# Peptides against a protein of PDB entry 3S8F, part 85

Target 1, 157 residues: chain A of PDB entry 3S8F
Amino acid sequence: VLTLFVAVPSLMTAFTVAASLEFAGRLRGGRGLFGWIRALPWDNPAFVAPVLGLLGFIPGGAGGIVNASFTLDYVVHNTAWVPGHFHLQVASLVTLTAMGSLYWLLPNLTGKPISDAQRRLGLAVVWLWFLGMMIMAVGLHWAGLLNVPRRAYIAQV
Target 2, 166 residues: chain B of PDB entry 3S8F
Amino acid sequence: DEHKAHKAILAYEKGWLAFSLAMLFVFIALIAYTLATHTAGVIPAGKLERVDPTTVRQEGPWADPAQAVVQTGPNQYTVYVLAFAFGYQPNPIEVPQGAEIVFKITSPDVIHGFHVEGTNINVEVLPGEVSTVRYTFKRPGEYRIICNQYCGLGHQNMFGTIVVKE

## One batch from the design tools (peptide; aimed at target 2 Y135)

Design b2_p30_4_s2 (made by RFdiffusion4, then SolubleMPNN; from b2_p30_4, 18 letters changed)
Fold by OpenDDE base, seed 3:
Structure b2_p30_4_s2 (fold): chain B 157 residues (1-157), chain C 166 residues (1-166), chain A 30 residues (1-30)
Amino acid sequence: as target 1 above (157 residues)
Amino acid sequence: as target 2 above (166 residues)
Amino acid sequence: MDLLPLLLQVYNSSVDMILNSLLEFAKKME
């Protein structure tokens, strides 16, 4: 039970970020229960990247709770489930946050805004990255549940 | 102005925190459900049992693979398994169908994995520690043991077999 | 259930194909 409480600060942090996004969206003219989401700057890769990272982090966080459970971890440990979890946490959230940071940082450091072409390319990169990570993560988790071992080239399935 | 903004932010935070707590309960409920319905068949031992990895090959229940399978009661067996670089002992492991099998697994050298395909048996094997797994094979046949913990250059070729006899 | 192994194989093959294509493209751009 105490181990599961580790999730509480993480959830609080995640939803604090969500609260900030809602506030930002509403400041940008978004109204209603979901209108604030549409009002967010989805045309900016510096914004989209970390947000997509957060979206990927949600199932990863849920998986973290599973992995932290002694009995449930026994089921998934050292299966393809584990790298699936890692790719959600590291290759999605961390990497996309880094990408987003780069898209923000470089223009500020150079004093030159990114061109429209660069912006569009950045969006494409971020979305494709996210899509790829989600496909891979789903596959790895699925394989893990089918008892595909980690660190092995062969499996029963 | 700042006060108004602060108040608004607090309101949003409260809402999202409430949602967060709700999600926490959902996750706990899912865990509870999973434990109740999907964790049958394998019972891991949470107790610490130690063994000397330097002598485990020479003396004790792991020393002789011919005596690795020990009947401990009616339809109950204990199997003493060594995971080593790069294989398992005994190999194959022969057990009866429907019998309760207690695997006692240890390593004389480095950390290995003990992953039995077709089952939920999946444990790490540490030198100096004994991993205990209880399982009952309901179907006869061959079950492959795979090392799923990197243990050296021969890791990819480290396999074993459990033969379940009718 | 019986289709799962096939689906997994198709998935893996597809992923590999995509990744290899991307890697080749990346190498070409260097």
Scores: peptide ipSAE 0.016, ipTM 0.725, DockQ to the pose 0.024
OpenDDE base, seeds 1, 2, 4, 5: peptide ipSAE 0.015, 0.013, 0.000, 0.015; ipTM 0.731, 0.659, 0.701, 0.685

Design b2_p30_4_s3 (made by RFdiffusion4, then SolubleMPNN; from b2_p30_4, 15 letters changed)
Fold by OpenDDE base, seed 3:
Structure b2_p30_4_s3 (fold): chain B 157 residues (1-157), chain C 166 residues (1-166), chain A 30 residues (1-30)
Amino acid sequence: as target 1 above (157 residues)
Amino acid sequence: as target 2 above (166 residues)
Amino acid sequence: MDLLPLALEVYYSSIAMILNSLLEFAALME
């Protein structure tokens, strides 16, 4: 039971980040319950990438609770579910954050901003990455629920 | 101005933290609901049982595959299974339909998986530890055992078979 | 064979991810 309390700091962190986003959006002129979201800099891949990572991290985090539950883990352990969880955590949040960091870091290191073409391409890249990750993650989780084993190339289902 | 900004940030944080706590309870409730409605797949863990992996092949109930299936009652069997690099013994495992089977699984070498397709049997097998799983096969036929824990270069070919006899 | 569509989905998604990474790098190094 105490294992589930490990999720508490993670949740607190996640929602603190959300609070920061809300504050930033409101500073940028967003109003109302959702207007602050629209006001965020969605034209900047350095921003969009980690935010998309956060979005993918939400279902991944929920899965983390499942994986940490001794009873529910019997259902999902060593099935395709687990890689699905990993990809939502590592290949989405961590990877997209790294990608976004590069979009911020390189212009600062070179001393010049990225071109508009680079910006647009960057946006396309991170959105496509997110889409691909979601598709793959859904597939892996679905397969896991169908008892497809992890680390095996075949299954009866 | 700085004070105003600080207060604003705190207000947002408090709101989201409250939401976070609420969601925590929702998740716990969902887990509880899932467990309450879908408990059939849960296999209780047995008591800790140890075995010497260095001698398990030479002596004891795992040493002779021909003696691996032991009838313990009119409709009850214990099957002593070794998971090793790279296979299972006995192979095939032959058990009767409708009998309660207690699998006692261990490894003489490295960690393996014991995943029986078509069933909810899915355990890791650790050297020096005996994994105990109870299952009753209701349908006759062949059930494939898959190693779902990487155990070496031959891992992908590590399969076994349970034959359930009518 | 029943898992083939799912396997392909996962595979092609992975390839797409790699390609996206390469494109991102190329764009940033322009």
Scores: peptide ipSAE 0.098, ipTM 0.770, DockQ to the pose 0.029
OpenDDE base, seeds 1, 2, 4, 5: peptide ipSAE 0.038, 0.019, 0.023, 0.093; ipTM 0.755, 0.703, 0.719, 0.753

Design b2_p30_4_s4 (made by RFdiffusion4, then SolubleMPNN; from b2_p30_4, 16 letters changed)
Fold by OpenDDE base, seed 4:
Structure b2_p30_4_s4 (fold): chain B 157 residues (1-157), chain C 166 residues (1-166), chain A 30 residues (1-30)
Amino acid sequence: as target 1 above (157 residues)
Amino acid sequence: as target 2 above (166 residues)
Amino acid sequence: MDLLPLALEVYNSSVAMILNSLLEFAALME
């Protein structure tokens, strides 16, 4: 039960980030309920990467609640579910954030802006990474629910 | 103006809070759905029991694989299982169909897994602790035991078998 | 019977999360 108190600061963080995104979008001229989303700099991989990471983090956070539950963990523990969770948390959010950071940091360190080709390539990389992570994560969670074991090369199904 | 920005963000947080609450209910619903559709119930764990891993092979109920299956009552058995590097004993574990089986599982060496395919039996086995799992096999046949916790070089080959007899 | 502990856990966790969320909301409204 105490472990679930971690949900509080996590939700607060989510609210803050979401609010910041909306604020930024509206500052960029976005209007209406969803117009602010379109106004965000989706042409910048340094922005897109961490945002996609956040999107992957949402279901991962839900999975965290499952994993932290004593009884629910019995169902998913040491199954493919766990790697699925990790790929959402680490391989999605953390990795994409790192990618985004590089897209920002390298131009600043070198003093050279990224070319349009590099920008487009960066966008492709980030979106493909996200897509791949989502497919894999969904598959792993699905397999885990089917009792596919973790750290084993064989399974019942 | 940091104050103005903070106030603006705070205003947006109210809206997102409502959305987040809605999503919370969605997630809860999904969890409930998952639980409702999955037939694998939680097997109650026994009381915390300790054992000396350094002597468990030499003395006690785990010492002799031939005596590992103990009938404790009508259609009730206790099976003392050792998970070790790299296998299980007894192997195979032979139990009757329809009998209530209490597995008492421990390890003499390192942490192992005890995952029985076709069942909801899935526990970690810690040296010095006894894992207790209660299960009734309704179908005869062979059930493979898989180690799903890394335990060394032979981890990938660490298997056991439960044979359920008619 | 086997699902009861799990159901209770989910229930308790859900209630806790909802209550915490409501508390946060209340705090934001002040």
Scores: peptide ipSAE 0.016, ipTM 0.711, DockQ to the pose 0.078
OpenDDE base, seeds 1, 2, 3, 5: peptide ipSAE 0.009, 0.016, 0.000, 0.015; ipTM 0.722, 0.691, 0.699, 0.692; seed 2 fails the geometry check

Design b2_p30_5 (made by RFdiffusion4)
Pose (drawn by RFdiffusion4):
Structure b2_p30_5 (pose): chain A 157 residues (1-157), chain B 166 residues (1-166), chain P 30 residues (1-30)
Amino acid sequence: as target 1 above (157 residues)
Amino acid sequence: as target 2 above (166 residues)
Amino acid sequence: SLLLSLLWFVYLASLLLYALPLLLSSLAMA
């Protein structure tokens, strides 16, 4: 029960942050129900990386609520589902957010500029990392529901 | 405008938060339902039951695997199961279908998992402790036990079998 | 099974919980 309550701050974060992004999209001219998304600064890796990380957090958090549901944990406990859940949370959102900091934080700390080419390369890196984490989350959640255990060299069997 | 967008955002956020709370409460009620049903038998016994891992293969209910299945009620069998590096004894565990099975599971060495494929049986096995879970097999046949806690280099090949007789 | 069915229900409902703010914020600032 208390774990289900720990989920409320992230459910609150989901709205406060989503409304903040929608407000920014509207300031930048976006209209429609989706125009506000397209009008956001998708050319900036520091923007893109946490946003993509937040998108993967939606299934990441859904899996966490499942794991927190006591008897439901007996379906997925120590299976590949668990790495599927935590790659979405830490290996995607937390890692992507830190990667995006290479693009505003590093210049601030070192004075070293980020070139146009380096910016584009950062865009590719955060997209490939995000997409790769999403594809693997699918493979691991599904294999987990099929009772494949975590922490195993299953290629040797 | 900012004042307006702000007001509206807070108003809808309050609504979302109430909905999100109502949803979490429904999950809590649904979990409480499972805890009142026979499906909750796979929840391990909360009582401490200590044993000695260094003598469990020499004395006590785990020393003779052929004697591991004991009828404890008219439709109940207790099964003493040893999960060790890297296997389970007895092998196979043979039990009748439709009977309640109380698995008492310990390990002489390291922590092992005990995950019965196709069931909700999924329990950690700790040396020095006995893990007790309950389940009734409704369908006869062979069930595979998977070790789902890393117990060393033999972990990926650590399996066992439960045969549910007709 | 019961737990598996409940798991899908909780999982899918939780997806809605984390995704619905995207639509609700749009309606709030419509």

Design b2_p30_5_s3 (made by RFdiffusion4, then SolubleMPNN; from b2_p30_5, 13 letters changed)
Fold by OpenDDE base, seed 2:
Structure b2_p30_5_s3 (fold): chain B 157 residues (1-157), chain C 166 residues (1-166), chain A 30 residues (1-30)
Amino acid sequence: as target 1 above (157 residues)
Amino acid sequence: as target 2 above (166 residues)
Amino acid sequence: SLLEELLLLVYNTAVLLYSLPLLLAAEALA
């Protein structure tokens, strides 16, 4: 219970960002409960990358709560679960946010907008990165629950 | 226009904050459910033990591997285990099937792992601290101990064996 | 269980489909 209280500020921050996204989507003409999502600029890798990072952060954050829980951590500690958590937090959220920042920063620094081909390539890279990361993360978490050890090349599973 | 936008953002923030709080309660409920339906080995508070890693090999209950397995009661044993670079002592650890085993594990050198395959025994072993794990082996046979905490160049080869006798 | 088997099937299929282009590319560059 106390562990969840520590997670409250992080959750509040995450959902505040979601509120900003809803506002932006509605400003762009989105209507209804979910229509604002479709109205967001999904054709811009600078937008898509950090949003996908945030989506990856959801299960990662939930896993963080598990890892911080004394009783549940006993099950998952030093198993493949832990690197699964890291890959969601660092290799998805942080990395995708960094990638997104580059898609914004480079055009601004050079004074030249990205070409349509570069834009499409960027979208492909970001989506493929996210997909691969989710597949790997699911596998690592699953393996962790099966008691596959961390930092060991063998497992009796 | 900025004022209008500010009010709109605040309205959305309130909604999402409410959702955030709801999710918090969902997570609390899930944890509570897990605790209510599942029992795991928990180290009791107040059982923190410390040792001198510089002398643990020379004196005390970890010094002699031949005396590492101590019967403390009927069908109850304490096993004093050293995790070191790069192995475990004693090796093998011999215990009876169905007996309650209390493992007292420490390290004379660096941090190691103590992961017993086929069991839920999985703890870190820190120099200067004693890790305590209680377990009852229901099935006879050999259980491999693996190190799941990087401890040096020989980490990948650091194995031990628990032999459970009928 | 059936659910576990289905999950495993879906996961393995996803891994294979995702990995296949990469493996083919690696082979082509070897």
Scores: peptide ipSAE 0.062, ipTM 0.730, DockQ to the pose 0.025
OpenDDE base, seeds 1, 3, 4, 5: peptide ipSAE 0.008, 0.045, 0.038, 0.020; ipTM 0.732, 0.736, 0.737, 0.710

Design b2_p30_6 (made by RFdiffusion4)
Pose (drawn by RFdiffusion4):
Structure b2_p30_6 (pose): chain A 157 residues (1-157), chain B 166 residues (1-166), chain P 30 residues (1-30)
Amino acid sequence: as target 1 above (157 residues)
Amino acid sequence: as target 2 above (166 residues)
Amino acid sequence: DAFLLSLLWFVYLSVIAAMLAMLYVVAAIP
């Protein structure tokens, strides 16, 4: 029960952050129900990386609520589902957010500029990392529901 | 406009938060339902039951695997199961279909998992402790036990079998 | 066993569906 309550601050974060992004999209001219998304600064890796990380957090958090549901945990406990869940949370959102900081924080700390080429390369890196985490989350959640255990060298069997 | 957008955002946020709370409460009620049904039998016994891992293969209910299945009620069998590096005894565990099975599971060495494929049986096995879970097999046949807690280099090939007789 | 697995899907998909509905509401506020 208390774990289900720990989920409320992230459910609140989902709204406060989504409304902040929607407000920014509208300031930049975006209209429609989706125009606000397209109008956001998708050429800036510091923007893109946490946003993509937040997108993967939606299934990441959904799996966490499942794991927190006591008897439901007996379906997925110590299976590949658990790494599927935590790759979405820490290996995607937290890691992508830190990667995006290479693009505003590093210049601030070192004075070293980020070139146009380095910016584009950062875009590719955060997209490939995000997409790779999403594909693996699918493989691991599904294999977990099929009772494949975590922490196993299953290629040797 | 900022004042307006702000007001509207807070208003709808309050709504979302109430909905999200109502949803979590429904899940809590649904979990409470499972805890009142037979499906909750796989929840391990909360009572501490301490044993000695260094003598469990020499004395006590785990010393003779052929004697591991004991009828404890008219439709009840207790099964003493040893999960060790890297296997389970007895092998196979043989039980009748439709009977309540109380698995008492310990380990002489390291922590092992006990995950019965196709069931909700999924329990950690700790040396020095007895893990007790309950389940009734409704379908006869062979069930595979998977070790789902890393117990060393033999972990990926640590399996056992439950045969549910007709 | 089947019931508990169905409940798992329900909890999982209902959270996702609720997040999508929330995003729709945020988009519709204006």

Design b2_p30_6_s1 (made by RFdiffusion4, then SolubleMPNN; from b2_p30_6, 16 letters changed; failed a check: too like the target's own chain)
Amino acid sequence: MDELRELLELVYEGSIAMLLAMLLGIAAIA

Design b2_p30_6_s2 (made by RFdiffusion4, then SolubleMPNN; from b2_p30_6, 18 letters changed)
Fold by OpenDDE base, seed 5:
Structure b2_p30_6_s2 (fold): chain B 157 residues (1-157), chain C 166 residues (1-166), chain A 30 residues (1-30)
Amino acid sequence: as target 1 above (157 residues)
Amino acid sequence: as target 2 above (166 residues)
Amino acid sequence: MDALRALLELVYNGSIAMLLEMLLDIASIF
């Protein structure tokens, strides 16, 4: 019940954020159906990190609905699927959002912009984090579907 | 400028909100479709059955491991299983191939898992409740039971075995 | 391969200095 309850406002929030991104992209000169995406500030880790978090959150959110379904949960419950879901939600969205927030907050608090080198390093960090998280999450979800148990150090497969 | 910006924001928000609502219904429909079409692998839960965890080891069908496997009909058995810290009883569980097995699983102590490798049997076992799972083993051999719910210091070593005989 | 090379260069060429700089910036807040 709780999961389904939060699913609706979460979806609304997600698409509201998408609306804001579209607006921002269009303000930055992006045109057409997808041109606004390219116009977004992909050179800023403070932007990239939370956006990547959101991208990871999409399959995680879908998984949340699956986990909330009695019948479907029987398939995935207490398997590696569940840690996969958690890592998408917490280690992807929450963590990347926190990382992105720091990239925004610290320069503003100190009054000093980050160096170009720091910016590039930041981009590398958040992209690598996202990539690693996606690999792990996909692997865990796949393992879960193959009935690899959660909280066990051994498995049949 | 501010008014124009606000108007633009509202337009995009309305569009995306409409899209979000549409997608919500799509997802619900997809879930419903999945549930309706993919039910073959689902083990239905039995009726709510309760037991006293403080006496389950002493009296009743779980008390004697030697009497845990009960033939209830032609090619049909009920197996009374205890999940406890840290193992399963009986162990091994011996059942015939091709028979319909009804597992009645409970715990005398804490919450455990009952995950049978190579099968879709995966249930939590709560003290005071009886978990009922129906399964037919088509292949003979040994099937490992794994506790997939943390139950204490010995959790990682909590295993059982189902032996399916020809 | 180019991306990997670029990443390695970024990591090995001044990464520690950059991290220290960031830490100093953080410390300056207090």
Scores: peptide ipSAE 0.049, ipTM 0.702, DockQ to the pose 0.016
OpenDDE base, seeds 1, 2, 3, 4: peptide ipSAE 0.032, 0.000, 0.018, 0.000; ipTM 0.724, 0.650, 0.705, 0.692

Design b2_p30_6_s3 (made by RFdiffusion4, then SolubleMPNN; from b2_p30_6, 16 letters changed)
Fold by OpenDDE base, seed 3:
Structure b2_p30_6_s3 (fold): chain B 157 residues (1-157), chain C 166 residues (1-166), chain A 30 residues (1-30)
Amino acid sequence: as target 1 above (157 residues)
Amino acid sequence: as target 2 above (166 residues)
Amino acid sequence: MDALRELLELVYNGSIAMLLAMLLDIAAIF
């Protein structure tokens, strides 16, 4: 129980971010239960990247609860599951947030806005990253459940 | 109006916080369900047992590989295993099919893994600590032991074998 | 063994995609 309480601040943070997104979407004219999502600036890679990171972080967070559970950790510990979790947390949210931050920061530092071509390329990049990340993460988690060991080049399966 | 905007933000935050709490309960419920339905394979951890890693090779039950497999009952064995850089002792470990095996595993040097393929045996082995795992091999054959904790330059080649005899 | 190979390929392909995305990201920013 105490271990699971550690998840509460993280969940609160994540959903506070979601609340901020909802507010932003509604300010941009989005209405209804889901209309605010469509109203968000999906044409801006500086926005899309961290949002995709957040989406990847959700299953990763669920995995964090699994990893923190004594009995469930026994199943997944030192298997490919663990790297799968790391990649969702670090290579998804953290990395995509960093990428998104750069899309905002560099134009501001240089005083030069990104071109439309750069914007479109940036969108392609972050979506490609997200897709690749999800594929790899699913593979690692699946391998972990099949008892593929971490830090080994061979497995029974 | 700043006040209206603030109130709106708070309303959204409250909603999402409520959702967050609800999701927490869902996750707890899912964990509980998983434990209730899928925990038949969990090997209980034994009590903390300590050993001196500096002397474990010279004296005690781990010192002689030929004496590592000890019959403790008609169908019960204790196997004293050393995980070291870079292998396992004894190797192979020979045990009978259908016997209850208690593995007592420790390390004389660094942290290692003890992952037995084809089983749910997967423990870290710490110097100065004895890891205890209880398992019954139902099928005869060879089971590979893999080190799944990085232990040095030879880590990738650190394998052992359990031979289960009919 | 076959399942492992498939999973490794999946991981590999995903990693390549990520690497490519990283490189393109750098190129897109500058």
Scores: peptide ipSAE 0.024, ipTM 0.715, DockQ to the pose 0.033
OpenDDE base, seeds 1, 2, 4, 5: peptide ipSAE 0.018, 0.005, 0.024, 0.022; ipTM 0.727, 0.664, 0.715, 0.692; seed 5 fails the geometry check

Design b2_p30_6_s4 (made by RFdiffusion4, then SolubleMPNN; from b2_p30_6, 17 letters changed; failed a check: too like the target's own chain)
Amino acid sequence: MDELLELLRQVYEGSIAMLLAMLLDIGSIF

Design b2_p30_7 (made by RFdiffusion4)
Pose (drawn by RFdiffusion4):
Structure b2_p30_7 (pose): chain A 157 residues (1-157), chain B 166 residues (1-166), chain P 30 residues (1-30)
Amino acid sequence: as target 1 above (157 residues)
Amino acid sequence: as target 2 above (166 residues)
Amino acid sequence: DLLLSLLWFVFLSTLLAVPVFLLLFAAHRE
């Protein structure tokens, strides 16, 4: 029960952050139900990386609420589902957010500029990392529901 | 405009938060339902039951695997199961279908998992402790036990079998 | 299985609730 309550701050974060992004999209001219998304600064890796991380957090948090549901945990406990859940949370959102900081924080700390080429390379890196985490989350959640255990060298069997 | 967008955002946020709370409460009620049903039998016994891992293969209910299945009620069997590096005894565990099975599971060495494929049986096995879970097999046949807690280099090949007789 | 069915229910409910609600909120803003 208390774990289901720990989920409320992230459910609140989901709205406060989503409304903040929508407000920014509308300031930048975006209209429609989706125009506000397209009008956001998708050329800036510091923007893109946390946003993509937040997108993967939706299934990441859904899996966490499942794991927190006591008897439901007996379906997925110590299976590949659990790494599927935590790759979406820490290996995607937390890691992508830190990667995006290379693009505003590093210049601030070192004075070293980020070139146009380095910016584009950072875009590719955060997209590939995010997409790779999403594909693997699918493989691990599914294999977990099929009772494949975590922490196993299953290629040797 | 900012004042307006702000007002509207807070208003709908309050709504979302109430909905999100109502959803979590429904999940809590649904979990409470499972705890009142036979499906809750796989929840391990909360009572501490200590044993000694260094003598469990020499004395006590785990010393003779052929004697591991004991009828404890008219439709009830207790099964003493040893999960060790890297196997389970007895092998196979043989039980009748439709009977309640109380598995008492310990380990002489390291922590092992006990995950019965196709069931909700999924329990950690700690040396020095006895893990007790309950389940009734409705379908006869062979069930595979998977060790789902890393117990060393033999972990990926640590399996056992439950045969549910007709 | 009861727990597996409940798991899908909880998972899909939490997965779809945020996007669906934000889409309705975006409709209000429009």

Design b2_p30_7_s2 (made by RFdiffusion4, then SolubleMPNN; from b2_p30_7, 16 letters changed)
Fold by OpenDDE base, seed 1:
Structure b2_p30_7_s2 (fold): chain B 157 residues (1-157), chain C 166 residues (1-166), chain A 30 residues (1-30)
Amino acid sequence: as target 1 above (157 residues)
Amino acid sequence: as target 2 above (166 residues)
Amino acid sequence: SELEELLLLVYTSSLTAFPSYLLAFAAVME
């Protein structure tokens, strides 16, 4: 049980990010319990990408707690569950954050703003990436629970 | 003004902190629930046992695959298995149906996996350490052993077989 | 310059996981 306290730093990070998002949304005119979410800049891929990464990171973090548990790790270790976890943590959060950084960094470095077409394309890319990643992650976790082995081209199922 | 903004930020942080702590307890509860309802499938960790990987092929219980299956009691067996690049020995492993089997698995070379299809047997095999797994096969037939830890160029072809006899 | 912008684009794009996935895919397909 005490092993679960390893999640405390991550949860602290999560609350600071969430608090920042709420504050930003309220500064942008959002009101009420959830109105601040709509007020966030969902038309900017530089914002949407890392936020979608964070959304993927939530179930990934929950899985991290499972993986850190001695008894539960026995069930999931070296199964398809593990790459499912990795894809949520790395291919979702890290990758989407990198994608988002591109939409901010490149315009700032070149001094040229992103065109509306590029913006729309960017939004499509990050949303499609997120959708595909969620589908794959669910599949991998499901397969892992069915004892499909990691690093093998065959399975018992 | 600045103090007002600071107080507002603190309020949001406190709210989300409370939520985070609540989620921590939810996760703990989920773990507790899983342990309470799925205890039959959990194999406790055994005592750490060491072996010299440089001599394990020449001397000791793993040296002769023909003597790898040892009857330790009525309907009880110990099987000394080597996982190596790239296979398992003995291969096949022959055990009787319904018997309590203790697998003692080690490696003479690199880290391997020992994943038996159709069972909950899934352990990593480290050179210098002995992995111990206890299992009873209720159904006769062939069970494939899969290496699920990368161990080199031939990793993908590293398989073994357990034959459970009636 | 245009060349600098192109190089910057290539560099920043390489920071994503996409090129790595392509390389991994190519390796698996060999």
Scores: peptide ipSAE 0.033, ipTM 0.734, DockQ to the pose 0.014
OpenDDE base, seeds 2, 3, 4, 5: peptide ipSAE 0.023, 0.025, 0.018, 0.022; ipTM 0.697, 0.740, 0.713, 0.705; seed 4 fails the geometry check

